# Peptides against a protein of PDB entry 7C96: the designs that were tried, part 35

Target 1, 73 residues: chain A of PDB entry 7C96
Amino acid sequence: PVIPDDFRCPISLELMKDPVIVSTGQTYERTCIEKWLQAGHGTCPKTQQTLTSTVLTPNYVLRSLIAQWCEAN

## One batch from the design tools (peptide; aimed at target 1 R8 I11 W36 P45)

Design b2_p29_6_s2 (made by RFdiffusion4, then SolubleMPNN; from b2_p29_6, 15 letters changed)
Fold by OpenDDE base, seed 2:
Structure b2_p29_6_s2 (fold): chain B 73 residues (1-73), chain A 29 residues (1-29)
Amino acid sequence: as target 1 above (73 residues)
Amino acid sequence: EEEELKKKLEEERKEHAEEILKKLKEAEE
């Protein structure tokens, strides 16, 4: 079935397994955004805004929604 | 009309993702 856009990582375009939120409020797959930050980038891939923090916060709500969607589909 | 808009948005997402992947590839090299 068609994967909801909100469940897809803006970088990999794949279903997120470990979604994390950056300072701009955008959510990415952990591995993807970590690689981006490790590469020396200090901006949000989606918005290109400068990140005020490099802290990655787990998006538990989205993680749960994705899990539920996977079970139903 | 809505379908056309959705298609255009998807194309934009793909293009932007490709740009990001290119930067990641460059840094990995």
Scores: peptide ipSAE 0.497, ipTM 0.829, DockQ to the pose 0.746
OpenDDE base, seeds 1, 3, 4, 5: peptide ipSAE 0.477, 0.486, 0.488, 0.481; ipTM 0.822, 0.825, 0.826, 0.823

Design b2_p29_6_s3 (made by RFdiffusion4, then SolubleMPNN; from b2_p29_6, 16 letters changed)
Fold by OpenDDE base, seed 2:
Structure b2_p29_6_s3 (fold): chain B 73 residues (1-73), chain A 29 residues (1-29)
Amino acid sequence: as target 1 above (73 residues)
Amino acid sequence: MEAEEKKKKEEERKKHAEKIKEELEKAEK
């Protein structure tokens, strides 16, 4: 089945397993955004906005929705 | 949303993702 866009990482374009939210409000797969930040980038990959923080907050709601979707599909 | 619009947006997402992945690849090497 077609994977909802909101369930896919903007970088990998794959279904997210550990979605995290950056300061701009965008959500990415943890491993993807961590690599980006570790490389020295201080911007949001999707929006190019400067990040006010490098803290990554787990998106539990989305994680749950993805899990439910996977069970149904 | 029209199919053409959806396709266009998907192509844009792919192009942007590819650009980011290229940057990540350069950093890993």
Scores: peptide ipSAE 0.523, ipTM 0.831, DockQ to the pose 0.658
OpenDDE base, seeds 1, 3, 4, 5: peptide ipSAE 0.512, 0.519, 0.522, 0.515; ipTM 0.829, 0.829, 0.832, 0.829

Design b2_p29_6_s4 (made by RFdiffusion4, then SolubleMPNN; from b2_p29_6, 17 letters changed)
Fold by OpenDDE base, seed 2:
Structure b2_p29_6_s4 (fold): chain B 73 residues (1-73), chain A 29 residues (1-29)
Amino acid sequence: as target 1 above (73 residues)
Amino acid sequence: DELKKKLEEEKKREEHAQKIREELEKALA
């Protein structure tokens, strides 16, 4: 079935397994955004905005929604 | 129309994602 855009990582374009929120409010797959930050980038991949923090917050709500979607499809 | 718009948006998402992945590859190399 067609995967909802909000459930896909902006970088990998794949269904997120461990979604995390950056300071700009955008959500990415943890692995993807960590690689981006480790590479020395201090901006949000999707918006190009400068990150005010490199802290990654787990998006539990989205993770739950994705899990429910996977069970139904 | 709406379908055309959605297809164009997906195309933009693909292009942007590809650009980001290329940057990551460059950094990891």
Scores: peptide ipSAE 0.611, ipTM 0.870, DockQ to the pose 0.711
OpenDDE base, seeds 1, 3, 4, 5: peptide ipSAE 0.600, 0.603, 0.604, 0.600; ipTM 0.865, 0.865, 0.867, 0.864

Design b2_p29_7 (made by RFdiffusion4)
Pose (drawn by RFdiffusion4):
Structure b2_p29_7 (pose): chain A 73 residues (1-73), chain P 29 residues (1-29)
Amino acid sequence: as target 1 above (73 residues)
Amino acid sequence: EEEEELEEEEEEKEEREEESEELKEEIEE
C-alpha cells in the first residue's frame, strides 16, 4: 500500500479517481473541489489564492500516471 | 539524518491532515 503523495488529493488525502486542475495550477479530486465551490468559496483551497475561473479541467496526463501506477500495484 | 528526515515527513503529514480537516469544516459550515 505504498501510495505516492503526488497522487493524493489535498482535501480527500486519498488517491485521485477524477483529478481536475483549477486556474492556479493545483489539482484536486473533482468531487472535493466541486463541494468547495458549492460551499461558496472562490479560492484555491491549497494556496488561498483567489480563482480567476470556475472551469475545472481534467488532468489527463496525471490520470495516465495514476492509471499506470495502479496496474503495476 | 534518517531519523530527522522521518520526523520531517511526520510533521508534514500532520500539517496536511490538519489543513484537510480545517477545509472540511469550512465546507460543512

Design b2_p29_7_s1 (made by RFdiffusion4, then SolubleMPNN; from b2_p29_7, 13 letters changed)
Fold by OpenDDE base, seed 5:
Order: C-alpha cells, then structure tokens, then sequence
Structure b2_p29_7_s1 (fold): chain B 73 residues (1-73), chain A 29 residues (1-29)
C-alpha cells in the first residue's frame, strides 16, 4: 500500500522504523538524521532551520502509529 | 479537480524526492 507521507523519513523516503524529533519539530529516521548531524550539519534537513539542540527525541506516538499501520497493511 | 489534485501531489512528491537526494548528497560529502 501507499505509505502515508507522515510515516516516511524526509531523507530516506522510506517508512520510518525509529522516528526521532529534532528541535524544529520535524521527524526523521534516527539513522538518517544522525548521519546528517555527524557530517557536521547543524540544521534541519527539511526546513533548513538551525537546530537549537542536537538532541533527538524518540517520536513514540508516530512509532506507534506506524506500527499500527504496518499491522493493518 | 481530481486531476488537478493528482498533479499537485505528483509535483510535491517530485520535490520531496529531489530534496531527499540533495540531503543524501550532503551527508555523503
């Protein structure tokens, strides 16, 4: 089935397995955003906004929603 | 309306893909 846009990582364009939220509120696959940060970038890939923090917060709500979607599809 | 909406969605997807590719390139640099 078609993957909902909100369930896809803006970077990999794949269904997120470990979604994390950056300071701008955008959500990415953990692996993807970590690589971005490790590459020396301090901005939000999607919005280009400067990150006020490099802390990655697990998006448990989205993770749950994705899991539910996967089970139903 | 449906066709117009479909076109809009296609364009959005194309832009999303392009942006994703650009991001990936930056990561690889």
Amino acid sequence: as target 1 above (73 residues)
Amino acid sequence: MEEEELERKRKEKEEEEKKAEEILKKIEE
Scores: peptide ipSAE 0.324, ipTM 0.735, DockQ to the pose 0.966
OpenDDE base, seeds 1, 2, 3, 4: peptide ipSAE 0.319, 0.319, 0.311, 0.310; ipTM 0.731, 0.730, 0.726, 0.725

Design b2_p29_7_s2 (made by RFdiffusion4, then SolubleMPNN; from b2_p29_7, 19 letters changed)
Fold by OpenDDE base, seed 2:
Structure b2_p29_7_s2 (fold): chain B 73 residues (1-73), chain A 29 residues (1-29)
Amino acid sequence: as target 1 above (73 residues)
Amino acid sequence: DKEKEEEERKKKEEEEKEKAKKILEEIKK
């Protein structure tokens, strides 16, 4: 089935398994954004905005929505 | 020259975006 755009990581374009929110409010797959940050970048890949923090906050709401979608599809 | 400064800013911005794209492609793989 077609994966909803909001459920895809902006980087990998794959269904997110561990979605995390960055300081800009954008959500990415944890592993993807971590690799980006580890490469020495301090900006949001999608918006190019400077991150005020490199803290990654789990997006539990989205994770739940994705889980529900996976169960139905 | 404000226009020249803006042009240089945009040029640099595009260069950074291009570099980012390559890095993101590597991460995507």
Scores: peptide ipSAE 0.226, ipTM 0.655, DockQ to the pose 0.054
OpenDDE base, seeds 1, 3, 4, 5: peptide ipSAE 0.095, 0.214, 0.084, 0.090; ipTM 0.523, 0.647, 0.509, 0.514

Design b2_p29_7_s3 (made by RFdiffusion4, then SolubleMPNN; from b2_p29_7, 14 letters changed)
Fold by OpenDDE base, seed 2:
Structure b2_p29_7_s3 (fold): chain B 73 residues (1-73), chain A 29 residues (1-29)
Amino acid sequence: as target 1 above (73 residues)
Amino acid sequence: EEEEEERKKKEEEEKRREKAEEILKEIEK
């Protein structure tokens, strides 16, 4: 099935399992963004904007939507 | 019309792929 673009991590390009939101509002797979941050980066991979915070907020809404999509496909 | 939309879709997909690859390279460092 065709995975919706919004359900795919901008880094892994795979269906997100644990989507998290960065300060810029972009969502990534937790493991991917954590690796990016651990590599010493302080910017949003997709937008290049400087992160005002390195806090990763779980995107529960998206996680739920993805789960629903997975059940239907 | 549909062909143009599909072409643009492929173009966007490629751009996303390229961006992802760039990010992965940075992570791999």
Scores: peptide ipSAE 0.468, ipTM 0.805, DockQ to the pose 0.951
OpenDDE base, seeds 1, 3, 4, 5: peptide ipSAE 0.460, 0.458, 0.458, 0.468; ipTM 0.800, 0.800, 0.799, 0.805

Design b2_p29_7_s4 (made by RFdiffusion4, then SolubleMPNN; from b2_p29_7, 15 letters changed)
Fold by OpenDDE base, seed 5:
Structure b2_p29_7_s4 (fold): chain B 73 residues (1-73), chain A 29 residues (1-29)
Amino acid sequence: as target 1 above (73 residues)
Amino acid sequence: DLEEELKKKEEEEKEKKEKAEKILKEIEE
């Protein structure tokens, strides 16, 4: 089925398995954003805003929604 | 109208894809 845009990683464009939130509020697949940060970047890939923190917070709500969607589809 | 909305969404999606690919390339390289 058609995957909701909010369920896709802005980088991989794939259904997120481990969504994490960055300081700007944007959500990415953990693996993708970690690679971005490890590459020496300190900005949000999507918005180009400077990250006030490199802490990645698991987006449990979204993860749950994605799981529910996967079960229904 | 519907046609205009669809065209707009398609263009937006294309832009997102292009940006994503650029970022992905930067990460992998």
Scores: peptide ipSAE 0.432, ipTM 0.790, DockQ to the pose 0.775
OpenDDE base, seeds 1, 2, 3, 4: peptide ipSAE 0.430, 0.425, 0.428, 0.431; ipTM 0.790, 0.787, 0.788, 0.791

Design b2_p29_8 (made by RFdiffusion4)
Pose (drawn by RFdiffusion4):
Formats: C-alpha cells, structure tokens, sequence
Structure b2_p29_8 (pose): chain A 73 residues (1-73), chain P 29 residues (1-29)
C-alpha cells in the first residue's frame, strides 16, 4: 500500500480518481474542489490564492500516471 | 473546517507533493 503523495488530493488525502486543475495550477479531486466552490469559497484551498476562473480542467497526464501506477500495484 | 484541516495537514506532512507531481508530469511529457 505504498501510495505516492503526489497522487493524493490535498483535501481527501486519498488517491485521485478524477484529478482537475484550478487556475492557480493546483490539482484536486473533482468532488472535493466542487464542494469547496459550492460552499461559497473562491479560493485555491492549498494556496488561499483567490481564483481567476471557476473552470475545472481535467489533468489527463496525471490521470495517466495514476492509471499506470495502479496497474503495476 | 474539515477541508481546511486536511489542507493544513497536507501542507505540513506532504510539502513536496506538488513539486513531485509537477516533476512527474514534466518527465512524462
């Protein structure tokens, strides 16, 4: 069960199934960041930096790295 | 809140996680 931290969501602290990127460059689990934005916050959770967009963009290359890691282990 | 506590815990216990993620993505590309 040796899970690299770079694959963890800063909020869930668990492996990411649907990693998305916010305007600050930070990556979160979709369901986590969505709840954060639903609670009325307009800030990057990790950096407190205010956001310039609400667009969540899938981090496909990380999805690939996670998927690769999953099959090996 | 639980989200804020988790983020604080993440920054304290996994400070290099973001940098490692960026390095892994750069290497893959």
Amino acid sequence: as target 1 above (73 residues)
Amino acid sequence: STAEENVAYYNEHYPNATAIRETRIAEEL

Design b2_p29_8_s1 (made by RFdiffusion4, then SolubleMPNN; from b2_p29_8, 17 letters changed)
Fold by OpenDDE base, seed 1:
Structure b2_p29_8_s1 (fold): chain B 73 residues (1-73), chain A 29 residues (1-29)
Amino acid sequence: as target 1 above (73 residues)
Amino acid sequence: TEMEKNVELYLKNHPDADARRQARIAAAL
């Protein structure tokens, strides 16, 4: 089946297994954004905005939606 | 978590999607 774009990481462009929210409000796959941050970047990959924090917050709503979609497909 | 299990099961049942996902993550930066 076709994975909804909203369920794809802006970096990997594939299904998110562990979606996390950055300070700009964008959501990424944890592994992807952590690699980005570890590389020394301080901006949001999608928006190029400067991150006000490097804290990553699990996106439980999206996680649930993805899980529901996966169960149905 | 159970939610993660659903995603893992999906990826198990869709190896092409899993392969693409892993490849993209590996190449991502």
Scores: peptide ipSAE 0.722, ipTM 0.930, DockQ to the pose 0.035
OpenDDE base, seeds 2, 3, 4, 5: peptide ipSAE 0.256, 0.257, 0.306, 0.285; ipTM 0.784, 0.794, 0.815, 0.804

Design b2_p29_8_s2 (made by RFdiffusion4, then SolubleMPNN; from b2_p29_8, 15 letters changed)
Fold by OpenDDE base, seed 4:
Structure b2_p29_8_s2 (fold): chain B 73 residues (1-73), chain A 29 residues (1-29)
Amino acid sequence: as target 1 above (73 residues)
Amino acid sequence: SEMEENVKKYLEEHPEADKRRQERIAAAL
């Protein structure tokens, strides 16, 4: 079935498997945001706000919700 | 870059995704 847009990574445009939260509160696929940061960007891809930290926090709740959706679909 | 182009596409095609994501998470807590 169609993937819910809130489960898609803004960078890969695909279903997130390891979603992480950046300092602005936005969520991305871990590998995607790591590549973004490695490329030299210090901003949030979606909002273009400057990141106050490069720490990536796992979004465990969202990861669980996505896993549940995958099992049911 | 491809990443920037994808983000642009995402914002255009899924303008309410962030709102839905937060609502879904809030409902799960």
Scores: peptide ipSAE 0.766, ipTM 0.946, DockQ to the pose 0.955
OpenDDE base, seeds 1, 2, 3, 5: peptide ipSAE 0.310, 0.277, 0.238, 0.761; ipTM 0.823, 0.793, 0.781, 0.945

Design b2_p29_8_s3 (made by RFdiffusion4, then SolubleMPNN; from b2_p29_8, 16 letters changed)
Fold by OpenDDE base, seed 1:
Structure b2_p29_8_s3 (fold): chain B 73 residues (1-73), chain A 29 residues (1-29)
Amino acid sequence: as target 1 above (73 residues)
Amino acid sequence: SEMEENVELYLKNHPEADANRQARIAAAE
């Protein structure tokens, strides 16, 4: 089935396994955003807003939704 | 890089996100 856009990492375009929220409120796959930051980027990939923090917050709600979707599909 | 290309592809498929990105780029000029 078609994967909902909200469940796909903007960077990898794959179903997120460990979604994390950046300071701008956008969500990405942890490994992807970490690589993005490590590459020297200090902005949000989707919006190009400057990140006020490099802290990555687990998006447990989305993680749960994705898990539920995977079980149903 | 492949990662950056994927981001660009994402933006290509999501004009609203691209618009936001472009707006911020323009504002920085």
Scores: peptide ipSAE 0.186, ipTM 0.663, DockQ to the pose 0.206
OpenDDE base, seeds 2, 3, 4, 5: peptide ipSAE 0.113, 0.154, 0.172, 0.129; ipTM 0.648, 0.704, 0.669, 0.611

Design b2_p29_8_s4 (made by RFdiffusion4, then SolubleMPNN; from b2_p29_8, 14 letters changed)
Fold by OpenDDE base, seed 2:
Structure b2_p29_8_s4 (fold): chain B 73 residues (1-73), chain A 29 residues (1-29)
Amino acid sequence: as target 1 above (73 residues)
Amino acid sequence: SEMEENVKLYLEKHPEADARRKERIAAAL
């Protein structure tokens, strides 16, 4: 099946298994954004905005939507 | 969690998708 674009990580371009929200409000696969941050970057990969925090918050709403989609497909 | 389980089951059902996901993550950045 075709994975909805909103369910794909902006970095990996694949289904997000552990979606997390950065300070800019963008969502990424945890592993991808952690690699980005660990590489010393302090900006949002998608928007290039400076991150006000490196805290990663689980996107529970998107997790639920992805889970529902996965169950149906 | 139940949500995590559903995604896991999907990826098990679609191993090609899981392979692509892992490959892209590894190659990313």
Scores: peptide ipSAE 0.727, ipTM 0.939, DockQ to the pose 0.034
OpenDDE base, seeds 1, 3, 4, 5: peptide ipSAE 0.233, 0.724, 0.160, 0.040; ipTM 0.767, 0.937, 0.630, 0.585

## One batch from the design tools (peptide; aimed at target 1 L13 C32 W36)

Design b2_p30_1 (made by RFdiffusion4)
Pose (drawn by RFdiffusion4):
Structure b2_p30_1 (pose): chain A 73 residues (1-73), chain P 30 residues (1-30)
Amino acid sequence: as target 1 above (73 residues)
Amino acid sequence: SEEELNSEIKEAWDEEDFDKLEELLKEKYQ
């Protein structure tokens, strides 16, 4: 059960199934960051940096790295 | 400790206590 931290969501602290990127460059689990934005916050949770967009963009390359790691282990 | 802080972040998240979660994330990453 040796899970690299880079693959963990800063909010869930668990492996990411649907990693998305916010305007600051930080990556979160979709359901986690969606709840954050639903609670009325307009800030990057990790950096407190205010957001310039609400667009969540899938981090496909990371999804690939995680998927690769998953099949090996 | 780091383990206590992570437990508190997870608890705050499960409770959907977003004000507490914000403080805990700020403490962790700032």

Design b2_p30_1_s1 (made by RFdiffusion4, then SolubleMPNN; from b2_p30_1, 12 letters changed)
Fold by OpenDDE base, seed 4:
Structure b2_p30_1_s1 (fold): chain B 73 residues (1-73), chain A 30 residues (1-30)
Amino acid sequence: as target 1 above (73 residues)
Amino acid sequence: SKEELEEEIRKAWEEEDFEKLAELLKKRFL
């Protein structure tokens, strides 16, 4: 099925399993953004804005929405 | 195109070519 863009990680382009929010408010797959940060990048992949923090906050709302979508598709 | 760019992003990610990935992502969203 066609995955909604909001459910896909901007990096992996795949359905997110563990979505996390960065300081800019954008959401990415945890493992993807962690690799991005480890590679020395301090910007938001999608917006190119400088991250004010490297703290990653779980996006539980999106996780739930994705789970619901997966059940139906 | 969007599809072509996403394919290049996917390839860069698979190869863990972060330098190229960064460049592609910039093109994709800006």
Scores: peptide ipSAE 0.649, ipTM 0.916, DockQ to the pose 0.897
OpenDDE base, seeds 1, 2, 3, 5: peptide ipSAE 0.636, 0.644, 0.631, 0.643; ipTM 0.912, 0.914, 0.910, 0.913

Design b2_p30_1_s2 (made by RFdiffusion4, then SolubleMPNN; from b2_p30_1, 15 letters changed)
Fold by OpenDDE base, seed 4:
Structure b2_p30_1_s2 (fold): chain B 73 residues (1-73), chain A 30 residues (1-30)
Amino acid sequence: as target 1 above (73 residues)
Amino acid sequence: SREELEEQIRKAWEAEDWEKLAELLSERFL
């Protein structure tokens, strides 16, 4: 089925399994954003805004929504 | 096109071409 854009990681373009929120409020797959940060980037991949923190917050709401979608598809 | 851009993003990500990836992402979302 067609994956909703909001459920896809902006980087991997795949369905997110462990979505995390960065300081700008954007959500990415954990492994993707961690790899991006480890590569030396200090910006938000999607918005190009400078990150004020490297803390990654689990997006449990989105995780739940994705899980519900997966169960139905 | 969006499809072509996404394919380029995928390739850049797989190749770990960070500079190209950043460029493509900016084009994709900005």
Scores: peptide ipSAE 0.638, ipTM 0.912, DockQ to the pose 0.928
OpenDDE base, seeds 1, 2, 3, 5: peptide ipSAE 0.602, 0.603, 0.617, 0.612; ipTM 0.902, 0.902, 0.906, 0.904

Design b2_p30_1_s3 (made by RFdiffusion4, then SolubleMPNN; from b2_p30_1, 13 letters changed)
Fold by OpenDDE base, seed 4:
Structure b2_p30_1_s3 (fold): chain B 73 residues (1-73), chain A 30 residues (1-30)
Amino acid sequence: as target 1 above (73 residues)
Amino acid sequence: SKEELEEEIRKAWEEEDFERLAELLAERFL
């Protein structure tokens, strides 16, 4: 089925399994954003805004929404 | 196009070409 854009990681373009929120409020797959940061990037991939923190916060709401969608599809 | 750009993003990600990926993402969302 067609994956809703909001459920896809902007980097991997795949359905997110462990979505995390960066300081700008955007959400990415954990492993993707971690690799991005480790590669020396200090910006938000989607918005190009400078990250004020490298802390990654789990997006449990989105995780649940994705899980519900997966069960239905 | 969006599809073509996403394909290039996918390729860059698979090859772990982060420099190219950064450029593509900038083009994709700006």
Scores: peptide ipSAE 0.652, ipTM 0.915, DockQ to the pose 0.912
OpenDDE base, seeds 1, 2, 3, 5: peptide ipSAE 0.637, 0.640, 0.633, 0.645; ipTM 0.910, 0.911, 0.909, 0.912

Design b2_p30_1_s4 (made by RFdiffusion4, then SolubleMPNN; from b2_p30_1, 9 letters changed)
Fold by OpenDDE base, seed 4:
Structure b2_p30_1_s4 (fold): chain B 73 residues (1-73), chain A 30 residues (1-30)
Amino acid sequence: as target 1 above (73 residues)
Amino acid sequence: SKEELEKEIKEAWEKEDFEKLAELLSEKYL
């Protein structure tokens, strides 16, 4: 089935398993954004805005929505 | 196209070519 864009990581373009929110409010797969940051990029992949913090906050709501979607598909 | 761009993004990501990836992501989302 077609994965909703909101459920796909903007970087890997795959279904997110551990979605995290960055300072800009955008959500990415944890491992993807961590690798992006580690590679020296301090910007939000989608918005190109400079991240004011490297803190990654789990997006539990989205995680639950994705889980529910997976159960139905 | 969007499809081709996403394929290129996936390829860059898999190869960990972050320079190319950054370029492609900018093209896709900006």
Scores: peptide ipSAE 0.705, ipTM 0.932, DockQ to the pose 0.920
OpenDDE base, seeds 1, 2, 3, 5: peptide ipSAE 0.701, 0.701, 0.700, 0.699; ipTM 0.931, 0.931, 0.931, 0.930

Design b2_p30_2 (made by RFdiffusion4)
Pose (drawn by RFdiffusion4):
Structure b2_p30_2 (pose): chain A 73 residues (1-73), chain P 30 residues (1-30)
Amino acid sequence: as target 1 above (73 residues)
Amino acid sequence: SLTELHEEFADAIFNNDKDKIRELHPAFMA
């Protein structure tokens, strides 16, 4: 059960199934960051940096790295 | 109480306090 931290969501602290990127460059689990934005916050949770967009963009290359790691282990 | 939870959870994430994040996460994510 040796799970690299880079693959963990800062909020869930668990492996990411649907990693998305916010305007600051930070990556979160979709359901986590969606709840954050639903609670009225307009800030990057990790950096407190205010957001310049609400667009969540899938981090496909990370999804690939996680998927690769999953099959090996 | 809800505002306090949001402030404490936001600080826990910012400070990378994993134990605090785990404590507050089920409440915030409800």

Design b2_p30_2_s1 (made by RFdiffusion4, then SolubleMPNN; from b2_p30_2, 15 letters changed)
Fold by OpenDDE base, seed 1:
Structure b2_p30_2_s1 (fold): chain B 73 residues (1-73), chain A 30 residues (1-30)
Amino acid sequence: as target 1 above (73 residues)
Amino acid sequence: SRQELLEQFSQAVYDKDEEKIRELYPLYMA
């Protein structure tokens, strides 16, 4: 089945397994955004906005929604 | 340049240009 766009990482383009929220409010796969930050970037990949923090917050709501979708499909 | 690659990559991500994303990500992160 077609994966909803909101369930795919904007970077990897794959179904997110560990979605995290950056300071700009955008959500990415944890591994993708961590690699981005480790490469020395301090901006949001999608918006290019400067990150006010490098803290990554788990998106539990989205994780749950994705899990439910996977169970149904 | 790295700056140009960053701008192109971010624009591709924003536009959801999957082909461009797949193309630029490895180059920029290399």
Scores: peptide ipSAE 0.559, ipTM 0.880, DockQ to the pose 0.516
OpenDDE base, seeds 2, 3, 4, 5: peptide ipSAE 0.536, 0.555, 0.551, 0.551; ipTM 0.872, 0.879, 0.877, 0.874

Design b2_p30_2_s2 (made by RFdiffusion4, then SolubleMPNN; from b2_p30_2, 15 letters changed)
Fold by OpenDDE base, seed 1:
Structure b2_p30_2_s2 (fold): chain B 73 residues (1-73), chain A 30 residues (1-30)
Amino acid sequence: as target 1 above (73 residues)
Amino acid sequence: EREKLLKEFSEAVANNDEEKIRELYPLFMS
């Protein structure tokens, strides 16, 4: 099935399993953004904005939506 | 230039340019 763009990590391009929100409001797969940060990058991959925080907030709503989609498809 | 590459990458991500993303991402993870 075709995965909705909003359900895919902007970086890995795969269905997100553990979506997290960065300080800029963008959502990425946790492992992807963590690796990005660990590589020394302090910017948001999509927006190029400097991250004001390295805190990653779980996107529970999106996680739920993805789960629902997976159950239906 | 690093800054130019970052801009290209971000634009690719923003536009969901899969080919470009796959091409450029490794450059930032090396």
Scores: peptide ipSAE 0.689, ipTM 0.922, DockQ to the pose 0.379
OpenDDE base, seeds 2, 3, 4, 5: peptide ipSAE 0.671, 0.675, 0.682, 0.674; ipTM 0.917, 0.918, 0.920, 0.917

Design b2_p30_2_s3 (made by RFdiffusion4, then SolubleMPNN; from b2_p30_2, 14 letters changed)
Fold by OpenDDE base, seed 1:
Parts: C-alpha cells; structure tokens; sequence
Structure b2_p30_2_s3 (fold): chain B 73 residues (1-73), chain A 30 residues (1-30)
C-alpha cells in the first residue's frame, strides 16, 4: 500500500519509525535529523529556519498513528 | 553558493521531490 506522505520522513522518504519534532514544528525520523545536526547544520531541512533549540521531541501521536496504519495495512 | 544549494534542497524537501532530494542531500552530509 501507498504510505501517506505525513508518515514518511521528509528526508529519508521512508516510513518513520521514531518521529521527532524539531523547534520549528517539523517532524523527521530521529536518525535523519540527528545526522543532520551532527553534520553541523543548525537549520530545519524543510524550512531553512534556524533552530532555536536542538532538543528533539518524540512525536508520540504520530508514532501511534503510524502504528495503527501499519496494523491496518 | 551554499545558501543556494540549501534553498534548492529545502524546496525539494517541501515539494517531496524525491529525485532532487536524493541528489542534493549527499552534498550536505559530506
């Protein structure tokens, strides 16, 4: 089945397993955004906005939605 | 030029342009 765009990481383009929210409100796969930050980038990949914080907040709601979708498909 | 590349990358990400994302992403992770 076709994976909903909202469930795919904007960078890896794969179904997110551990979605996290950055300070700009965008959600990415944890691994992807961590690598991005570790590479020295302090901006949001999608918006180019400077991140006010490097704290990554787990997107539990989305994680749950993805899990539900996976069970149904 | 770095800003230009970043702009192109972000635009690709925003538009879900898979081919462009795959093309540009490596340039930022090198």
Amino acid sequence: as target 1 above (73 residues)
Amino acid sequence: EKKKLLEEFSEAVANNDEEKIKELYPKFMA
Scores: peptide ipSAE 0.584, ipTM 0.890, DockQ to the pose 0.389
OpenDDE base, seeds 2, 3, 4, 5: peptide ipSAE 0.580, 0.507, 0.533, 0.551; ipTM 0.889, 0.871, 0.877, 0.882

Design b2_p30_2_s4 (made by RFdiffusion4, then SolubleMPNN; from b2_p30_2, 15 letters changed)
Fold by OpenDDE base, seed 4:
Structure b2_p30_2_s4 (fold): chain B 73 residues (1-73), chain A 30 residues (1-30)
Amino acid sequence: as target 1 above (73 residues)
Amino acid sequence: ERKELEEEFSQAVANKDEEKIKELLPKYMA
């Protein structure tokens, strides 16, 4: 089945397993965005906006939606 | 240099260009 765009990491383009929200409100796979930050980048990969924080907040709502989708498909 | 790679990568991400993202991943992670 076709994976909904909102369920795919903007970087890996794969179904997210551990989605996290950055300060700009964009969501990425944790491993992808952590590597990006560890490389010294301080911007949002998708929007290029400067991150006001390096805190990564788990997107529990999206995680739940993805889990439900996986169960149904 | 790093900023240029970051910008190019971000453009690829914004455009959902899978091949370009894969190409640039090793570079931006260096």
Scores: peptide ipSAE 0.550, ipTM 0.884, DockQ to the pose 0.522
OpenDDE base, seeds 1, 2, 3, 5: peptide ipSAE 0.546, 0.535, 0.540, 0.548; ipTM 0.882, 0.880, 0.880, 0.880

Design b2_p30_3 (made by RFdiffusion4)
Pose (drawn by RFdiffusion4):
Structure b2_p30_3 (pose): chain A 73 residues (1-73), chain P 30 residues (1-30)
Amino acid sequence: as target 1 above (73 residues)
Amino acid sequence: EEEEEEEEEEEEEEKEEEREEYEEELEEGF
């Protein structure tokens, strides 16, 4: 059960199934960041930096790295 | 082995605290 931290969501602290990127460059689990934005916050949770967009963008390359790591272990 | 167990317990507590804080910030945000 050796899970690299880079693959963990800063909010869930678990492995990411649907990693999305916010305008600040930080990556979160979709369901976690969606709840954060639903609670009325307009800030990047990790950096407290205010967001310039609500667009959540899938981090496909990370999805690939996580998927690769999953099959090996 | 005892020192590793203590580090693991601390890490678990930190994780629990961070999740509680996140829940509290959501409640306040609503």

